# Ledger of designs, part 99: peptides against a protein of PDB entry 6B4E

Target 1, 295 residues: chain A of PDB entry 6B4E
Amino acid sequence: TNFDKISKMFWHYKDKIAQIKQDIVLPIKKADVNVRNLLSRHKRKINPKFGQLTNSNQQLFKIQNELTQLINDTKGDSLAYHWILNFIAKAVVHQAETEVRVKPESALPLGKLTLYLLVQFPELQELFMARLVKKCPFVIGFTCEIDTEKGRQNMGWKRNNENKWEDNTSYDERMGGILSLFAIITRLQLPQEFITTTSHPFPIALSWHILARICNTPLNLITNTHFVILGSWWDAAAVQFLQAYGNQASKLLILIGEELTSRMAEKKYVGAARLRILLEAWQNNNMESFPEMSP

## One batch from the design tools (peptide; made by RFdiffusion4, then SolubleMPNN)

Design b2_p18_6_s1 (from b2_p18_6, 5 letters changed)
Fold by OpenDDE base, seed 1:
Structure b2_p18_6_s1 (fold): chain B 295 residues (1-295), chain A 18 residues (1-18)
Amino acid sequence: as target 1 above (295 residues)
Amino acid sequence: SFLSLSKEELEELENALK
């Protein structure tokens, strides 16, 4: 693992967030009133759709079509188009922080929708990845110290209006929710209409990178959160990961589930205990996956 | 407890599957 490259990637996306603010978000405030009104209406129509997802593929396809139409309505103005995509990127990540956090299996329909949009609208890819890295650096295997305020901010910790840090449980759950979504995206097959014409924008190899980079992270930087997000990843993608990489996947699952947890045993992390349980379930041929969606 | 793979081996494996 080249940590310098990972750090460079992290700061690339941090810079991208700043660029998005300067080049997309702020300029639209000065745009023509008709454009602003259009975007306001579209925002109101788009936002509730992510919460309307169910375990139904029919419902998914309906929402996909509705969002596609709404996004296409903005293509006549490049700034408006990029603004609506940035809004969608933020909304999807927010849904992961809230709904997926408490109901991990909801990552599946959300991930399918997101993957469809990422392929249908390629400009969404950089906007979405930048938002993911800002909110949850674990998606690229980035870790820094959290002994400083800047370190905590870099790792996605939030402060409330009273300048108090969020509690550890809230942080862990939010990170788990975001990572669940990303894990699902990496393990999903492209929709049938895109398989022969488009490469996967966030393939299963990115899951490998997350696990491998965490395994190579200095132990003094490993926290309970690392184990929580590994557990979230496991529930979301372990079955498909094994299908993709076979014996090599098995080695890496053993490394995170057995050896990494053992190295950190003295910390008595709750997340590590859960990951050990997941490993043991797998060893007993009881590995579970999220249920498939209905037709 | 020791890891089954060294950091170098993990890096190599990561690169191979990249």
Scores: peptide ipSAE 0.041, ipTM 0.706, DockQ to the pose 0.081
Fold by OpenDDE base, seed 2:
Structure b2_p18_6_s1 (fold): chain B 295 residues (1-295), chain A 18 residues (1-18)
Amino acid sequence: as target 1 above (295 residues)
Amino acid sequence: SFLSLSKEELEELENALK
């Protein structure tokens, strides 16, 4: 693992967030009133769509079509188009922080929708990745110390209005929700209409990077959150990961489930205990995946 | 070991999957 490269990638996306603000968000405030009104209307129509997802493919396809139309309506104005995509990127991550956090299986329909949009609208990819890295650096296997305020901020910790850090449980759950979504996206196959024409924008190899980079992270930087997000990843993608990489995948699962947990046993992390249970379930030929969506 | 990878091996394998 080249940690310098990962760090550069992390800061690249941090800079991208600043660039988005300067080049997309702020300019729209000075745009024509008709454009601002259009975007306001579209925002109101788009935002509830993510909460309307169910375990139904029919409902998914309906929402995909509706969002596609709404986004296409903005293509006549490049700034408006990018603004809508940035809004969608933020909304998807927000949905992961709130709904997926409490209902991990909801990551599947959300992930399918997101993957569709990422392929249909390629400009969404950088916007979405930047938002993911800002909110959950674990998606690229980035870790830094959290003993400083800046370190906590870099790792996506939030402060409330009283300038108090969020509690550990809240942070862990948010990170788990976001990571679940990303894991799902990496293990999903492209829709049939795109398989022959497009490469997967966030392939299963990115899951490998997450696991490998965490395994190579200095132990003094490993926290309960690392184990929580590994558990979230496991629920979301372990079955498909094994299918993709076979024996090599098995080695990596053993490394995170057995070796990493054992090395950190003295910390008695709750997340590590859960990951150990997942490993044991797999060893007993009882690895589970999220249920498939209904027709 | 067949069931374990060193940090170096993980890096090599990660690079191969890029």
Scores: peptide ipSAE 0.044, ipTM 0.722, DockQ to the pose 0.102
Fold by OpenDDE base, seed 4:
Structure b2_p18_6_s1 (fold): chain B 295 residues (1-295), chain A 18 residues (1-18)
Amino acid sequence: as target 1 above (295 residues)
Amino acid sequence: SFLSLSKEELEELENALK
């Protein structure tokens, strides 16, 4: 693992966030009143859609169509279009932080919706990835020290209004929620209408990178959060990962489930204990996946 | 049985998937 390259990628997306603010968010505040009103209306219509997802494909397709129409309505103004996409990127990640963290299986419909939008609107890809990396650097296997304020900030830690860091449990759960969503996206097949015309924007190989990069991370940087997000990833994608890479996947799952947990045993991380349970379940031929969505 | 892979092997496998 070339950690310099990973760091470069991390900072690329951090810079992208700054660029988005300067080139999209701030300029729209000075845009024509009609454009601002349009975007305000669209924002109000779009935002609830993510919460309206269920374990129903029918409902998913309905929402996909509705969002597609709403986004297309903005294409006449490039700035408005990019603003709406950036809003969607933020909203999706927010949904992962709030809903997926408490109900991991909700990542499946959310991931399907997100993947559809990423393919339908390619400009969303960089906006979404930038937001993901900002809030959960684990999605690219980035880890830094958290002994400094800047380090914590880089790893996506939040402060409240009293300038107090969020508690460890809250951070772990948020990271787990975001990672669950990303993991789902990586293991989903493209919708049938896109399979022959478009490559997967975030393929299963990105899951490999997450696992491999964490395994190669210096042990002194490994925290409970790493094990939590690995557990979240496992629930979301382990079955499909094994299907994709076979024996090589098996080796990597053993590395994270057995070797990495063993190396960190002295820390007695709760996340590591859970990951060990997942490993044992797999060894007993009881690996589970999220249930498929209903028609 | 469990199999341990070196960091180098992990890097190699990761690179193969690029």
Scores: peptide ipSAE 0.047, ipTM 0.719, DockQ to the pose 0.096
Fold by OpenDDE base, seed 3:
Formats: structure tokens, sequence, C-alpha cells
Structure b2_p18_6_s1 (fold): chain B 295 residues (1-295), chain A 18 residues (1-18)
């Protein structure tokens, strides 16, 4: 693992976030009143859509169509178009931080919707990835120390209005929620209409990178959060990961489930204990996946 | 062994997937 490259990628997306603010978010505040009004209306219509997802494919398709129309309405103005996509990127990640956090299986419909939008609107890809990396650097296998304020900020820790860091449980759950969404996206197949014309924007190989990079991370940087997000990833994508990479996938699952947990046993991380349980379930031929959505 | 990969091997496999 080339950690310098990963670091460069991390800072690339941090810079991208700053660029988005300067080139998209701030300029729109000074845009024509008609454009601002349009975007305000669209924002109000788009925002609730993510919470309207269920385990129904029919409902998913309905929402896909509605969002597609709303986004297409902005294409006549490049700034407006990029603004609405950036809004969607933020909204999707927010949904992962809130709903997926407490109901991991909700990542499936959200992931399907997100993947559809990423393919339908390619400009969303960089905006979405930048937001993901900012909120959850684990999606690219980035880890730094959290003993400093800057380190915690880089790893996506939040402070409240009193400048107090969020509690460990809240952070772990948020990271798990975001990672679950990303994991789902990586293991989903493209919709049939796109398979022959478009490459998958975030393929299953990115899941490999996450696991491999965590395994190569210095042990002194490994925290409970690493095990939590690995567990979240496992629930979301382990079955499909095994299908994709076979024996090599098995080796990597054993490395994270057995070797990494054993090396960190003295820390008594709750996340590690859960990951061990997942490994044991797999060894007993009881690996579970999220249920498929209804028609 | 079949059940273990070194950090170097993990890096090699990761690189092969790029």
Amino acid sequence: as target 1 above (295 residues)
Amino acid sequence: SFLSLSKEELEELENALK
C-alpha cells in the first residue's frame, strides 16, 4: 500500500470540497433571483425523496424518475446543475449518517438510487466522492492519528456548538453508516440499461482497497472505529465480495476477522468482538446478506 | 500459507487490481 498516494488522494478531495464551496456554493448565492428560486424549489422537492425510500423497487423507480426530472430541469444553467448535484451528494451522505446508521439494510435502496444517479449524471461522481472522503476517510482507506485536533478533523470527527467532540459511539455509528452505503454501491450491478454503455463508477475493487489498506495500516493507528466499519462493510458486501474474488477474498476476510482482531485483542474493542462473531458465522456457513428488495 | 497474506502480498494484490 502506497500511503503517500492515499494521502495525496485524501487531500485532493479536501481541496475539492474547498473548490466546490468557492466555485459552486458561494457563487449561486449571488446568482440571478430566478435561478436561486428554482434551486430553492428543487431543494425542497429533492430533500424528502431520500427518506421516502423503502424496500420496494417500485418506489425506488418512482423516486429515480422524479429526481431525474428535477435534475434535468437545471441542466440549462451549468452552475445550477452542479449546485443541485452537490446538494444531492450532501443529502445522500447525510442519509447514510442518520438512517443507515440505525438501519443498515436501508443502505440497499439508498445505494441503488445513488448508483443510478451517479451513472445518469457523471458530474455527481467527483462531488459525491469528495463528500464521502471528507465525512468518512475510511472509504479510501485513509487513516491518520486522532491525538491532535487536526487529526480528528481529518478523520471526520465533529464538534458540537460547545466545541466538544462527538462521543465515540456517535462517531463509530456515523462512520459505519457511511461505509455501509459505499460498500453497497461497490457491490451493486449497474442497471441493465447502462451495463453495455458505462463502466461502474465505484466498482467492487474499491472494497478490496479499503480492506487491504486497513490491513496495511500501522497497528498503532487502528481503533475501534476500524473494526466497526469493517463489520458494517461485512454486512453490506461480504457475500458479493466472496463471489467476486473467491479464494483471495476469503484470505482477506480471514485477515481482518482473525488476524487483525487477534493482534488488537489487548484493546478489547467492541467492534473487534462483533467482527469475530461475523467471522465465526461465516465459518459455520451462516454468512448473511441484506434481503433483496421487493418488486 | 493459504490462509495468510503478508502486508507485501496484500500490496501486490491491491496493485494488481488497479
Scores: peptide ipSAE 0.039, ipTM 0.710, DockQ to the pose 0.101

Design b2_p18_6_s2 (from b2_p18_6, 9 letters changed)
Fold by OpenDDE base, seed 5:
Structure b2_p18_6_s2 (fold): chain B 295 residues (1-295), chain A 18 residues (1-18)
Amino acid sequence: as target 1 above (295 residues)
Amino acid sequence: SYLPLSEEEQKELDTALK
């Protein structure tokens, strides 16, 4: 693992966030009134769509079509188009932070929707990845110290209006929710209409990088959050990960489930205990996956 | 069939196994 490369990638996306604000978000405030009105209406229509997802593929396809139409309405204006995609990127991540954190299986319909949009609108990919890295650096296997304010900020910790840090449980759950979504996206197959024409924008290899990079992270930087997000990843993608990489996947799962948890045993992390249970379930031929969606 | 590991992926795994 080249941690310098990972750091460069991290800061690249941090810069991208700043660029988005400067080049997309702020300029739209000075755009033509008709454009601003269009975007306001579209924002109001788009925002509730993510909460309307269920375990139904029929409902998913309906929402996909509705969002596609709304986004296409903005393509005539590049700034408007990028603005609406950035809004969608933020909304998807927010849904992961709120809904997926309390109902992990909801990552499946959300992930399917997101993957569809990422392929249908390629310009969404960089906007989405930048938002993911900002909110949850674990998606690229980035870790830094959190004993400083800057370190906590870099790792996606939030402060409230009273300048107080969020509690550890809230942070862990948010990170788990975001990571669950990302894990699902990496293990999903492209929709049938895109399989022969498009490569997967966030393939299963990105899950490999997450696990391997965490395994190679200095132990003094490993926290309960690392184990929480690994557990979230496990629920979301472990079955498909094994199907993709076979014996090599098994080695990596053993590394995170057995070796990493053992090395950190003295810390008695709750997340590590859960990950150990998941490992044991797998060893007993009882690895579970999220249920498939209904028609 | 299983996906082959890239050079970078193999290197990461090898490092973690040490």
Scores: peptide ipSAE 0.305, ipTM 0.890, DockQ to the pose 0.785
Fold by OpenDDE base, seed 3:
Order: sequence, then structure tokens, then C-alpha cells
Structure b2_p18_6_s2 (fold): chain B 295 residues (1-295), chain A 18 residues (1-18)
Amino acid sequence: as target 1 above (295 residues)
Amino acid sequence: SYLPLSEEEQKELDTALK
């Protein structure tokens, strides 16, 4: 694992967030009133769509079509188009922080929708990844110390209006929710209409990188959150990961489930205990995945 | 068939197993 490369990637996306603010978000506030009105209307129509997802593919396709139309309406103005995509990127991540956090299986329909949009609108990819990395650096296997204010900020910790850090449980759950979504995206197949024309924007290899980079992270930087997000990833993608990489996948699963948990046993992390349970379930031929969506 | 590991992936795995 090249940690310098990972750090460069992390800061690239941090810079991208700043660039998005300067070049997309702020300029729209000064744009023509008609453009602002259009975007306001579209924002209001788009925002509830993510909460309308269910375990139904029919409902998913409906929402996909509706969002496609709404986004296409903005293509005549490049700034408006990028603004609406950035809004969608933020909304998707927010949905992961709220809904997926409490209902992990909801990552499946959300992930399918997101993957569709990422392929249909390629400009969404950098916007979405930047938002993911800002909110949950674990998606690229980035870890830093959280003993400093800057370190906590870099790792996506939030402060309330009183400048108090969020509690550990809240942070863990948010990170787990975001990671679940990303994990799902990496293990989903492209819709048939795109398979021959487009490569997967966030392929299963990115899940490999997450696991391997965490395994290679200095132990003094490993926290309960690492185990929580690994557990979230496991629920979301372990079955498909094994299908993709076979024995090599098994090695990584054993590394995180057995070796990493054992090395950190003295910390008595709750997340590690859960990951151990997942490992044991797998060893007993009882590895489970999220149920498939209904037609 | 399973996906072959890239050079980077193999290096990461080798490092983790070290």
C-alpha cells in the first residue's frame, strides 16, 4: 500500500470540494434568476426521490426515469448541470448517513440508483467521489490520527453548533452507512444497456483497496470505526467479493476478521466483536447477503 | 472465473500478509 498515493488522492478530493464551492455553488447564487428558479424547482423535485426508494425494482426504474428527465432539463447550461449533479451527490451521501445508517439493506436500492446515475451522467463521478471522501475517507482507505482537531476533521467528524464533537456511536453509524452504500456500488453489475459501452466507474477492485489498505494501516491508527465499517462492508459486499476474487478474497476476509481483530483484542472494540461474529458465521457456511429486490 | 489481481492489488495483499 502506497500511503503517499492515498494521501494525495485524499487531498485531491478535498481540493475538489473547495473547487466545487468556488466554481459551481457560489457562482449559481449570482446566476440569472431564471436559472436559479429552475434549479430551485428541480431541487425540490429531486430531493424526495431518494426517500421514495423501496425494495421494488419497478419503483427504482420509475425514480431513475424521473431523475434522468430532471437532470437532462439542465444540460443546456453547463453550470446548472454541474450544480444539480453536485446536489445529487450530496443528497445521496446524506441518504446514506441517515437511512442506510439505520437500515443497511436500503443501500441496495440506493446503490442501484446511484450507479445508474453515475453511468448516465459521467460528470457525477468526480462530484460524488469528492463528497464520499470528504464525509468518509474510509472509502479510499485513508486513515489519519484523530487526536487532533484537524485529524478529526479530516476523518469526517462533525461538530455541533456548540463546537462539540459528535459522539462515537453517531460517527460510527454514519461512516457505516456511507461505506455500506459505496460497498454496494462496487459490487453491483452495470445495467445491461451499459455493459458493452461503459466500464464500471467504481468497480469491485475499490473494495479490495479498502480492505487491503485498512489491513496495512498502522495499528496505532486503527479504531473501533475501522471495524464498524468493515462489518458494514461485509454485510454489503462480502458474498460478491468472494465470488469475484475467490481464494484471494478469502485471504483478505481472514485478515480483517481474524488477524486484525486479534491484534486489537486488548482494545475490546465492539465493532471488532461483531466482525468476529461475521467471520464465524462465514466459517460455519452461513454468510448472508442483502435480499434481492422485488421485480 | 475469478478476477486476476493487478500488480498493485498483489502488492497490497503481500504487504498485508507479511
Scores: peptide ipSAE 0.337, ipTM 0.900, DockQ to the pose 0.760
Fold by OpenDDE base, seed 2:
Structure b2_p18_6_s2 (fold): chain B 295 residues (1-295), chain A 18 residues (1-18)
Amino acid sequence: as target 1 above (295 residues)
Amino acid sequence: SYLPLSEEEQKELDTALK
């Protein structure tokens, strides 16, 4: 693992967030009143859609069509178009932090919707990835120390209005929610209408990088959160990961489930204990996946 | 068939296995 490359990628997306603010968010505040009003209306219509997702493909397709229309309405103004996509990127990640956090299986419909939008609107890809990396650097296998304020900020830790850090459980759950969504996206097949015309924007190889990079991370930087997000990833994508890479996938699963947990056993991390249980379930031929969505 | 590993993926795996 080339950690210098990963670090450069991390800072690239951090810079992208700053660029988005300067080139998209701030300019819209000075845009024509009609454009601002349009975007406000669209924002109000778009935001509830993510919470309206269910385990129904019928409902998913309905929401896909509605969002597609709303986004297309902004294409006449490039700045408005990019603004609405940035809003969507933020909204999707927020949904992962809140809903997927408490209901991991909701990652499947959210992931399907997100993947559809990423393919339908390619400009969303960089906006979405930048937001993901900012909120959850684990999606690219980035880890730094959290002994400093800057380190915690870089790893996506939040402070409240009283300048107090969020509790460990809250952070772990948020990271798990975001990682679950990303894992789902990486293991989903493209919709049939796109398979022959478009490459997958975030393929299963990105899941490989997450696992391998964490395994190669210095042990002194490994925390309970690493095991929590690995467990979240496992629930979301382990079955499909094995299908994709076979024996090579098995090696990585053993590395995270057995070797990494064993190396960190003295820490007695709750996340590590759960990951060990997942490994044992797999060894007993009882690996589970999220249920498929209904028609 | 299974996906082949890229050079980078193989390198990462080899490193992790050491």
Scores: peptide ipSAE 0.304, ipTM 0.889, DockQ to the pose 0.744
Fold by OpenDDE base, seed 4:
Structure b2_p18_6_s2 (fold): chain B 295 residues (1-295), chain A 18 residues (1-18)
Amino acid sequence: as target 1 above (295 residues)
Amino acid sequence: SYLPLSEEEQKELDTALK
């Protein structure tokens, strides 16, 4: 694993966040009143859509169409278009931090919607990745020390209004929610209308990188969170990952489930214990996946 | 059929297996 490359990617997206603020978010505040009003209306219509997702493909397709229309309405103004996409990127990640966090299987409809939008509106891809990396660097396998304020910030830790760090459980669950969404996206097939004309923007190989990079991370940087997000990934994508890579996937699953947990056994991480249970379930031919969505 | 590993993916796996 080339950690210098990973660090470069991390900082690239951190810089992208700053660029988005400077070139998209701030300028729109000074835009024409008609544009601002349009975006305000669209924001209000778009925001609840992510919460309206269910385990229904019919509902998914309805929401896809509605969002497509709303986004297309902004294309006449490039700044407005990019602003609404950035808003969507933020909203999707927020949904992962809140709903997926408590109901991991909700990542499936959310992931399907997100993947559709990423393909339909390619400009969303960089905006979305930047937001993901900012909020959950684990999505690219980035890890740094968290014994400093800057380190914690880089790893996506939040402070409340009293300048107190969020508790470990909250951080772990939030990271798990975001990672669940990303894992789902990586293992989903492109919609039929795109599969022959477009490459997958975030393919299953990105899941490979997450696992492999964590396995290659210095052990002194491995925390309970790493095991939590690996468990979240496992629930979201392990079945499809095995289907994609076969024996090579098995090797990597054994590395995270057996070897990495064993190496860190003295820490008695709760997340590691859960991951061990998932490994054992797999060994007993009882690996589970999220249920497929209804028609 | 299974997806072939890229050179980078194989290298990452090989490193992890050491």
Scores: peptide ipSAE 0.395, ipTM 0.911, DockQ to the pose 0.762

Design b2_p18_6_s3 (from b2_p18_6 with F2Y E10Q N15T)
Fold by OpenDDE base, seed 3:
Structure b2_p18_6_s3 (fold): chain B 295 residues (1-295), chain A 18 residues (1-18)
Amino acid sequence: as target 1 above (295 residues)
Amino acid sequence: SYLSLTPEQQEELATALK
């Protein structure tokens, strides 16, 4: 594992976030009033749609079409178009932090919607990845120490208005929610209309990198959060991961579920205990996936 | 059939198995 490369990727996306603010978010505040009004209306229409997702494919397709139309309405102005995509990127990640956090299976419809939008609007890909890395560096297998303020910030920890760090449970759950969404995206097939003409923007190989890079992370940097997000990933993608890589996938699942948990046993991490339960379920041929969506 | 590993994936797995 080349951790210098991973670090370079991390800082690339940190720079991208700064660029987005400078080149998209701030300039739109000085844009024509008609453009600002358009974007305000679109924001109000777009924002609730992510919460309107259900386990219904019919409802998913409806929302896909509605969002597609709303985004297309902005294409006449490049700045407006990029602004609305950045808004969507932020909204999707926020939905993962809130809804997926408490209902992991909701990652499936959200992931399907997100993947559709990523393919339909390629400019969303860098905006979305930048937001993901900022909020949850685990998506690229990045880890740093959290004993410093800067380290915690880099790993996506939040502080409240009183400058107090969020509690460990809140952080773990948020990271789990975001990682669940990302894991789902990596294991979904492209919609039929794109499968022959477009490559998958975030393929299953990215799940491989998450697992392998965590396994190769110095043990002194491994926390309960690592095990929590691995458990979230497991629920979201382990079945499909095994289908994709077979015996090679099994090796990684054993490494995270057995070897990594054993190496960290002295810490008595709750997340590690859960991951061991998932491993044992798999060993007993009881590995489960999220239920498929209804027609 | 299963996906073949890229050289990077192979290296990552090899390191993890040490």
Scores: peptide ipSAE 0.702, ipTM 0.966, DockQ to the pose 0.758
Fold by OpenDDE base, seed 5:
Structure b2_p18_6_s3 (fold): chain B 295 residues (1-295), chain A 18 residues (1-18)
Amino acid sequence: as target 1 above (295 residues)
Amino acid sequence: SYLSLTPEQQEELATALK
């Protein structure tokens, strides 16, 4: 594992966030009043859509079509188009932090919607990835120390209005929610209409990197959060991961479930205990996945 | 059939197995 490369990637996306603010978010405030009004109306229409998702494919397709139309309405103005995509990127991640956090299986419809949008609107890909890395660096296998304020900030820790850090449980759950969404996206097949024309923007290989890079992370940097997000990933993608890579996948699952948990046993991390249970379930031929969506 | 590993994936796995 080349951790220097991973670090460079991390900072690339940090720079991208700053660039987005400078080149997209701030300029739109000075844009034509008609453009601003359009975006305000679209924002109000788009925002509730993510909460309207259910386990129904019919509902998913409805929302996909509605969002597609709303986004297409902005294509005549490049700045407006990028602004609305950035808004969507932020909204999707926020939905992962709130809804997926408490209901992991909701990652499936959200992931399907997101993947559709990523393919339909390629410019969303960099905006979305930048937001993901900022909020949850685990998505690229980045880890740093959290003994400093800067370290915590880099790892996506939040402060409240009183300048207090969020509690460990809140952080763990938020990271798990975001990682669940990302894991789902990586293991989903492209929609039928895109399979022959487009490559998957965030393929299952990205899940491989997450697992392997965490396994290769210095042990002194491994925390309960690492095991929590691995457990979230497991629920979201382990079955499909095995289908994709076979015996090679098994090696990584054993490494995270058995070897990594064993190495960190003295810490008695709750997340590690859960991951161990998931491993044992797999060993007993009882690996489960999220249920498929209804028509 | 299963997906083939890229060189980077192979290296990452090899490191993890040490």
Scores: peptide ipSAE 0.702, ipTM 0.966, DockQ to the pose 0.729
Fold by OpenDDE base, seed 4:
Structure b2_p18_6_s3 (fold): chain B 295 residues (1-295), chain A 18 residues (1-18)
Amino acid sequence: as target 1 above (295 residues)
Amino acid sequence: SYLSLTPEQQEELATALK
């Protein structure tokens, strides 16, 4: 594992966030009033769509079409188009932080929607990845120390209006929600209309990197959060991961579920205990996946 | 059939197995 490369990737996306603010978010504030009004209306229409997702594919397709139309309405203005995509990127991640964290299975419809949009609007890919890395560096297997304020900030910790850090449980759950979404995206097949013409923008290989890079992370940097997000990943993608890589996948699952948890046993991390339970369930041929969506 | 590992994936796994 080349951690220098991972760090460079991390900072690339951190810089991308700054660029987005400078080149997209701030300029739109000075744009024509008609453009700003259009975007405000679109924002209001788009925002609730993510919460309208259900376990229904029919509902998913409806929302996909509605969002597609709304986004296409902005294509005549490059700045407006990129602004709305950036808004969507932020909204999707926010939905993961709020809804998926409390209902992990909601990652499936959200992931399907997101994957569709990522393929339909390729410019969303960098915007979305930048937001993911900023909010949850675990998605690329990045870890740094959190003993400093900067380190904590880099790992996506938030402060409230009183400048107080969020509690550990909130952080863990939020990271788990984001990681669940990303895991789902990596294990989903492309929609039928794209499968023969487009490569998957965030393929299952990215899940491999998450697991392997965490396994290779210095143990002194491993926290409860690592195990929480691994558990979230497991629920979201372990079945499909095994289907993709077979025996090689099994090796990684054993490494995270048995070896990594054993190495960190002295810490008595709650997340690690849960991951052990997931491993044991698999060993007993009882690995579960999220239920498939209804028609 | 299963996916073949890329060289990077192979290296990551090899490191993890040490």
Scores: peptide ipSAE 0.702, ipTM 0.966, DockQ to the pose 0.778
Fold by OpenDDE base, seed 1:
Structure b2_p18_6_s3 (fold): chain B 295 residues (1-295), chain A 18 residues (1-18)
Amino acid sequence: as target 1 above (295 residues)
Amino acid sequence: SYLSLTPEQQEELATALK
């Protein structure tokens, strides 16, 4: 594992966030009033769509079409188009932080919607990845120390209005929610209309990197959160991961479930205990996945 | 059939197995 490369990737996306603010978000404040009004209306229409997802593919397709139309309405102005995509990127990640956090299986419809949008609007890909890395660096296997203020900030810890850090449980759950969404995206097949014409923007190989890079992370940097997000990943993608890589996948699952948990046993992390249970369930031929969506 | 590992994936796995 080349951690220097991973660090450079992390900071690339941090810089991208700053660039987005300077080149997209702030300039819209000075844009024509008609453009600002258009975006305001579209924002209000788009935002509730993510919460309207259910376990129904029919509902998913409806929302996909509605969002597609709303986004297309902005294409006449490049700045407006990029602004609305950035808004969507932020909204999707926020949905993962709030809804998927408490209902992991909701990652499936959200992931399907997101993947569709990522393919339909390729400019969304960098905007979305930048937001993901900022909020949850685990998506690229990045880890740093959290014993400093800057370290915590880099790892996506939030402070409230009183400048107090969020509690560990809240952080773990948010990271788990975001990682669940990303894991789902990596293991989904492209929509039928794109499968022969487009490559998957965030393929299953990205899940491989998450697992392997965490396994190779210095043990002094491994926290309960690492095991929590691995458990979230497992629920979201382990079945499909095994289908993709076979015996090679098994090796990584054993490494995270058995070896990494064993190395950190002294810490008695709750997340590690759960991951061990998931491993054992798999060993007993009882690996579970999220249920498929209804027609 | 299963996906083949890229060189980077192979290296990451090899390191993890040490």
Scores: peptide ipSAE 0.702, ipTM 0.966, DockQ to the pose 0.758

